# Designs tried in a protein design run: peptides against a protein of PDB entry 5KEZ. Part 83

Target 1, 320 residues: chain A of PDB entry 5KEZ
Amino acid sequence: NVAIYNPFRPWWERYQPVSYKLCTRSGNEDEFRNMVTRCNNVGVRIYVDAVINHMCGNAVSAGTSSTCGSYFNPGSRDFPAVPYSGWDFNDGKCKTGSGDIENYNDATQVRDCRLTGLLDLALEKDYVRSKIAEYMNHLIDIGVAGFRLDASKHMWPGDIKAILDKLHNLNSNWFPAGSKPFIYQEVIDLGGEPIKSSDYFGNGRVTEFKYGAKLGTVIRKWNGEKMSYLKNWGEGWGFVPSDRALVFVDNHDNQRGHGAGGASILTFWDARLYKMAVGFMLAHPYGFTRVMSSYRWPRQFQNGNDVNDWVGPPNNNGVI

## One batch from the design tools (peptide; made by RFdiffusion4, then SolubleMPNN)

Design b2_p15_5_s2 (from b2_p15_5, 10 letters changed)
Fold by OpenDDE base, seed 3:
Structure b2_p15_5_s2 (fold): chain B 320 residues (1-320), chain A 15 residues (1-15)
Amino acid sequence: as target 1 above (320 residues)
Amino acid sequence: AATEMYNKYREMLRK
């Protein structure tokens, strides 16, 4: 991915890819392979956060400032390490003046235009699908168990399906023969927008952001909410079907105040309430559970916003 | 800052 130095190596630089090389601030491919092997050997499976909707931001300077040193040029849509070129992006398909998503009530814009400047891949093209599939298959062959698909809301479900149809079975060294990758898709659906979580049910599980938002409200006893109201927790609260839900109390976005749920989201900063929420989540049968493991950072609030929400995990001069 | 703006969008989804 691109190496960003202002601010200094933020966590979100990971979501600006310039190649599909397994060479990042966390380590190289050999180290990754080693980690996956060691984890699999003790029954811990690895699921990769796959950023496949886009490449890096259109305003990032061209050059070799990336975690693996690969050259890239956002201005010309040149990513030779893949390779991608201008033909592999939706620049001509997006009809907005800026090239960015301008109206989130327009599903076509949401999927065909740039997410806040991130160069939007033309996922309708078989070439692009194949490059992504090759990346994911490489990971499958290494021994990962599945994927979180980042920014799934911004991809057409059919394009996702086309990519998934190209995927190999899981590595038989650790998984039963014929096993398929576990897929969960990040889709933010709190209602009110045209894109629905149900659009993605056919591809795998989806993130249920209403879960953490509503649970936070209940645990905090906001609006007279009571724990007893959780009797019909899950579908009874309007959540997606349990077998389609990936649930969580918080994630990396909304623990920083960015995302569904707002102030209701419980995080490790509210230790007691957070433990209660996580404990409840793990005890309750609804959905597939995900527990957040995070870190403290020097929060600095200005006008209700943490100006240091970019801070990544503890590192040594950018190396984790 | 593109990703930061994405996060800000997500913040708008607050109810």
Scores: peptide ipSAE 0.038, ipTM 0.757, DockQ to the pose 0.376; fails the geometry check
Fold by OpenDDE base, seed 4:
Structure b2_p15_5_s2 (fold): chain B 320 residues (1-320), chain A 15 residues (1-15)
Amino acid sequence: as target 1 above (320 residues)
Amino acid sequence: AATEMYNKYREMLRK
């Protein structure tokens, strides 16, 4: 991914890929392979946060400032380490003036335009699908158990399906023969927008963002909410079917949220309430649970915004 | 364009 130094190595640089090389702030491919092996050998499975919707930001300077030293040129859509070129992006499909998503009520924009300037891959193309599948298959062959598909809301479900159909079975050294990778898709569906979580059920589980939002409201006792109302927690609250849900109290994004909706999210900053929420989540049978492991950072609020929300996990001069 | 990337949650807030 792009190495960003201003601010200094933010967490979100990881979500600006320039190649599919397994060479990042966390280590190189050999180290990753070693880690996966060691984890698998003790029954710990690895799920990769796969950034396959996009490459890096369109405004990032061309060069070799990347975690693996690969050259890239966002301006010309040139990512030779893949390789991708201008043919592999949705520049021509996006009809907005900016090239970015401007209206989230337009599903076509949400999927064909750039997410906050991130170069949007043309996932309709078999070439692009295959390159992504090759990346994911390499990981599968290493021994990962599955994937979080980043920004799934911004990809057409059919394109995701096409990629998933290209995936290998899991590595038989650790998984039963014929095992399929565990797929969960990040889809932010809080209602009010045309793209629905149910659009993605065919590909695997989806993130249920209503879970953390509503649970936060209840535990905070907002709007007269009571814990007793959780009696029909899950589908009874309008959440996706349990077998399609990946649930969580918070994630890295909404942990940094503000304003309406964001304020309901419980985080480690509110330790007692957070423990209650996480405890409830783990005790309740609804959905597949994900526990957040975060970190403290020096929050500095200016005009209601944390100017340090870019701060990544503890590191040694950028190396994690 | 700004070099700092907005997270997805912020993007939603800006819609």
Scores: peptide ipSAE 0.036, ipTM 0.745, DockQ to the pose 0.330; fails the geometry check
Fold by OpenDDE base, seed 5:
Structure b2_p15_5_s2 (fold): chain B 320 residues (1-320), chain A 15 residues (1-15)
Amino acid sequence: as target 1 above (320 residues)
Amino acid sequence: AATEMYNKYREMLRK
């Protein structure tokens, strides 16, 4: 991915890929392979956060300022380490003036335009699908158990399906022959927008962001909410079917969020309430549970916004 | 603002 120095090595640089090389601040491919092997050998499975919707931001300077030193040029859409070129992006398909998503009530913009300037891959192209599949298959062959598909809301479900159909069975050294990768898709659906989490049920599980938002409200006793109202927690609260849901109290994004759904989110900053929420989540049978492991950073609020929300995990001058 | 450029969640919440 790109190496960002202003701010200094933020967490979100990880989500700006310039190649599919397993060479980042977390380590190199050999180290990753070693970790996967060691984890699998003790029954711990690895699920990769796969960034396949986009490459890096359009405003990032061209060059070799990347975690693996690969050259890239956002301006010309040149990512030779893949390789991708201008033909592999949705620039011509997006019809907004900026090239970015401008209206989230327009599903075509959400999927065909750039997410906050991130160069949007043309996932309708078999070439692009194949390059992504090759990346994911390499990981599968290493021994990963599945994937979180980042920014799934911004990809057409059919394109995702096409990629998934190209995937290998899981590595038979650790998984039963014929096993398929576990897929869960990040889709932020709090209602009120045309894209629904149900659009993605055919590909695997989806994130249920209503879970953390509503649970936070209840635990905080906002709006007269009571714990007794949780008797029909899950589908009774309008959530997706349990067998399609991946649930969580917080994630890295909404832990730093604001506004709708953000304020109610419980985090480790509110330790007691957070423990209550996580405890409830783990005790309740609804959905597939995910527990957050985060870190403390020096929050500095200005006008209700944390100006240090970019701060990544503890590191030594950029080295994790 | 810079925050809006890199925080995808905040971008989605600004509606």
Scores: peptide ipSAE 0.034, ipTM 0.739, DockQ to the pose 0.450; fails the geometry check
Fold by OpenDDE base, seed 1:
Structure b2_p15_5_s2 (fold): chain B 320 residues (1-320), chain A 15 residues (1-15)
Amino acid sequence: as target 1 above (320 residues)
Amino acid sequence: AATEMYNKYREMLRK
């Protein structure tokens, strides 16, 4: 991914890829292989956060300022480490003046335009699908069990399916022959927008963002909500079917969010209430559960916003 | 800007 120095190595640089090489501030490929092997040997499976919707920001300077030293040029859409070129992006398909998503009520913009400046890959192209599949298959061959598909609402479900259809079976050293990768898709659907979680049910599980938002209101005792109302928690609250749901109390994004949907989110900063929410999630039979593991950073609020919400996880490698 | 903070939640709030 790109190496961002202002601010200094933020967490979100990890979501701006310039190659599919496994060398980042989290480690190199050998270290990753070692971790996957050790985890699999004790029954702990690895699911990779796969960033396949886009490459880095369109305004990032060209050069070799990346975690693996790969050259890239956002201006010319040149990513030779893949390789991608100007033919592999949706620049000509997006019809907005800025090239970015401007209206989330337009499903075409949401999927064909750039997410906050991130260069949008043309996933309709078999070449692009194949390059992504090659990346994911490399991970499967290493021994990962599946994937979180980042920014899934910004990809057409059919394009995702086309990629998934190219995937290998899981590594037979640890998984039964013929096993398929576990897929869950990050789709933010809080209602009111044209793109729905149900659009993606055919590809695998989907993140249910209503879960953390609504649970937060109940635990915080907002709007007269009572714990007794959680008896039919899940489908009874209008959430997606249990067998399609990936549920969580918070994630890295809404842990740093503000406003509607974000204000109710419980995090480790509210330790007591957070423990209650996580405990309830693990105890109640709905969806596939995910527990957040985060880190503390020096929060500084100005006008209701944390100006240090960019701070990345602790790292002392000093090289990458 | 050459460096833009990526936050999907914040992006949604910009609509």
Scores: peptide ipSAE 0.039, ipTM 0.737, DockQ to the pose 0.371; fails the geometry check

Design b2_p15_5_s3 (from b2_p15_5, 9 letters changed)
Fold by OpenDDE base, seed 2:
Structure b2_p15_5_s3 (fold): chain B 320 residues (1-320), chain A 15 residues (1-15)
Amino acid sequence: as target 1 above (320 residues)
Amino acid sequence: AAQAQYNKYVERLRK
């Protein structure tokens, strides 16, 4: 991915890929392979956050400022480490003036235009699908158990399926023969927009962002809501079917106040309420649960916004 | 939701 130095190595640089090399601030491929092996050997499975909707931002400077030193040029859409070129992006397909998503009520824009400037891959192309599949298959062969598909809302479900259809079975050294990768898709669906979580049920589980948003409101006792109202928590609250849901109290985005759910989202900063919410989530039989493991950072609020919301995990001069 | 999503990903392009 791109190496950003202003601010200094933010967490979100991870979501601006310039190659599919397993070479990041976390380590190299050998170290990753070693970690996967050690984890699998004790029954801990690894699920990779796969960024396959886009490459880096269109405004990032060209050069070799990346975690593995790979050259890239956003301006010319040149990512030779893949390789991708201008033919592999949706620049000509997106019809907005800016090239970015301008109207989230237009499903075509949401899928074909750039997500806040992130270069949007042409996932309709078999070449692009194959390059992504090769990346994911390499991970599968290493021994990962599945994937979180980042920004799935911004990909056509059919394109995702086409990629998934190219995937290998899981590594038989640790998984039963014929096992398929576990897939959960990040789709923000709080209602009111044309793209629905149900559009993606065919590909795997979907993040249920209503879960954390609503639970936060209840635990905080906002709008007169009571814990007793959680009696029919799950489908009874309009959430997706349990077998399609991946649920969580918070994630890295909304922990910083940026993701779906707004101010209702509970985080470790509100320790007492957060423990209540997480405890409830783990106790209640709905969805596949995900527990957040995060870190403290020096928050600095200005006009209601944390100017340090970019801060990544604890590190030593950029080395994690 | 649209604004929330926009805010989410704007973070990824801050320089």
Scores: peptide ipSAE 0.058, ipTM 0.795, DockQ to the pose 0.129; fails the geometry check
Fold by OpenDDE base, seed 4:
Structure b2_p15_5_s3 (fold): chain B 320 residues (1-320), chain A 15 residues (1-15)
Amino acid sequence: as target 1 above (320 residues)
Amino acid sequence: AAQAQYNKYVERLRK
C-alpha cells in the first residue's frame, strides 16, 4: 500500500493499495506465511481484510513510496505491480463531476464512483476479477480461512460473486477438503439508502451495523431504551438473519465516527458500558461475533472532530 | 494538493 508520511503512517494507508504483494508495515510474505502456519497449527484461523474495491487515492503522488517499494501512478491509473492500467478503472463509468461518490442515494454512484477519491476498480472486467482472485487465492493457498471484503457496499454483488467463484478451496493441510473460504462483507446499511445488506447475502455474511448502533443506544439508555427490550434481540429488531450477520460492538471506522447513530457506538473509551455490550454480544446467539481489539491514541478534538483519528496502532517508527 | 483523510464511515454518513 501507499506509505503516507503526512500524517505519519496513518492506519488508513492500509486501505490504499498499490499492489497485491504481501509486504506491509506488519512484515513480508515469508513472515506472513510463518504466522499463518503457526496460527493454523493451534487452531487459530486468519481472515484477511481484503481491499479489492479500489486502489490508492487519486491524488497520491506517483512514485515508489509504498510499503513494498512498488511503483505506482494514480494520475495515469498505472499500477504495474498488478498490473492495472486506465482500462481497469471506472473513470468513464462514473458520471459525477468530481469522479467521487456525491450521492449515496444513487446506487450506481456508490458502486461506480470513487470512495473518497480512491481509484475505483472496474470489477465488471474479468481481468480485474481474475487479478483480485489471484491475490485472494494466493492467500488461501498460504492457509488463510477467509476474508473480510472491504467496502463491499461499493462493489456490485454480482462482481463480488464472480470473484468468489474463482476462489480455491481452503488449504487441505489445515482444512477439510472442499472447504470454502469464510466471507464476510462490509456493508453499511443503517436504512435509508438504496443499497441493502440483503443484496449481498448470496456472497456470504454481511456486517450488521445496526447491531452496534442499537446496542449502544440501549446500553446508554437513550430515548428510554431498556435492556429488557433486548429480549427479541436480533431478527426481532429488524437485523439481518442470524446466519448472514457478522456482529460487532464497534470497528475501526465507527470507533472514530460521528453523525447519525455514530455517537451511540460504544468503544473502549467507555469501558464499563463497552464491557457490558461485548459481554452481551458474546452471550447472545445472534450472528457471528467479532471482538474489536483496539488501542488508545492521543485524541485531540477540534470543532467536535478528533484531528488525531488517523493514528494507527502502537508502532516502532511506522513498523508494527 | 492536500489529501483528504480516509474515513469510510464518516463519508458514508454524509450521503
Scores: peptide ipSAE 0.036, ipTM 0.745, DockQ to the pose 0.359
Fold by OpenDDE base, seed 5:
Structure b2_p15_5_s3 (fold): chain B 320 residues (1-320), chain A 15 residues (1-15)
Amino acid sequence: as target 1 above (320 residues)
Amino acid sequence: AAQAQYNKYVERLRK
């Protein structure tokens, strides 16, 4: 991915890929393979956060300022390490003046235009699908168990399916023959937008962001909410079917005050309430649970916003 | 409110 230095190596630089090389601040491919092997050998499975909707931002300077030193040129859509070229992006398909998503109530813009300047891959193209599948299959062959598909809301479900249909079975060294990768898709659906979580049920599970938002409200006793109202928690609260839901109290976005849930989201910053929420989540049978492991950073609020919400994991001058 | 939250999510990706 791109190396961002202003701010200094933010966490979100990871979501601006320039190649599919397993070479980032977390380590190289050999180290990753070693980790996956060691984890699998003790029954811990690895699920990769796969960024396949886009490459890096269009405004990033061309060059080799990337975690693996690969050359890239956003201006010309040149990513030779893949390789991608201008033919592999939705620049001509997006009809907005800026090339970015301008109206999030327009599903076509949400899928075909750039997410805040991130170069949008033409996932309708078999070539692009194949390159992504190759990346994911490489990971599967290493021994990962599945994937979180980042920014799934910004991809057409059919394009995702086309990629998934190209995936190999899981590595038989650790998984039963014929096993398929576990897929869960990040889709923010709190209602009121044209894209629905149900659009993606055919590809795998989806994130249920209503879970953390509503649970936070209840635990905080906002708006007169009571724990007794949780008697029909899950589908009874309008959530997606349990077998399609991946649930969580917080994630890396909304614990920073961004994303779905707003101020209702409980985090480790509110230790007591957070433990209550996580405990409830783990005790309740609804959905597939995900527990957050995060870190403390020096929060500095200005006008209700943490100016340090970019801060990534503890590191030594950019080295994790 | 939901849209506002989404916008913040999107904005975090800005360089």
Scores: peptide ipSAE 0.036, ipTM 0.771, DockQ to the pose 0.100
Fold by OpenDDE base, seed 1:
Structure b2_p15_5_s3 (fold): chain B 320 residues (1-320), chain A 15 residues (1-15)
Amino acid sequence: as target 1 above (320 residues)
Amino acid sequence: AAQAQYNKYVERLRK
């Protein structure tokens, strides 16, 4: 991915790929392969957070400032390490003046325009689908069990399906022959927008963001909510079907959210309430559960916003 | 101009 130095190596640089090389501040490919093997040997499976909707930001300077030293040029859409060129992005499809998503009530903008300036890949092209599939298949062959598809809301479900149809079976050294990768898709659907979680049910599970938001209000005793109301927690609260839901109390994004829809989210910063929420999630039979493992950073609030919400995980292993 | 911070949750709420 791109190496960002201002601020200094933020967490979100990991979501700005310039290649599909397994070479980041988390380690190199050999170290990753070693981890996957060791985990599989004791029954712990690995699911990769796959960033396949986009490449790096359009405003990042061209050069070799990346974790694996690969050259890239956002201005010309040149990513030779893949390779991608100007033909592989949705610049011509996006109709907004900025090239970014400007209206989330327009599904075509959400899927064809740049998410916060991130160069949007043309997933309708078989070439692009194949390059992504090659990346994911390499991971499958290493021994991963499946994927979180980042920014699925910003990809057409049919394009995702086309990529998934190119995937290999899981590695038979650890999985039964013919096993398929476990897929869950990050779709932020809190209502009020045209893109729905149900659009993606055909591809795999979907993140249920209403879960953490509503559980937060209940645990915080907001709006007269009571724990007794959680008796029919899940579908009874209007959430997606249990067999399509991946549920969580918080994630890396809404852990850093402030105000609006993020105020109710419980995090490790609210230790007691967070433990209650996580305990309830693990005990109640709804959805596939995910427990967050995060880190502490020096929060600095200005006007209700943490100006240090960019701080990345601790790193002292010497990996650039 | 500085590179915009990537935060899908915040971005969604702003649009």
Scores: peptide ipSAE 0.038, ipTM 0.748, DockQ to the pose 0.377

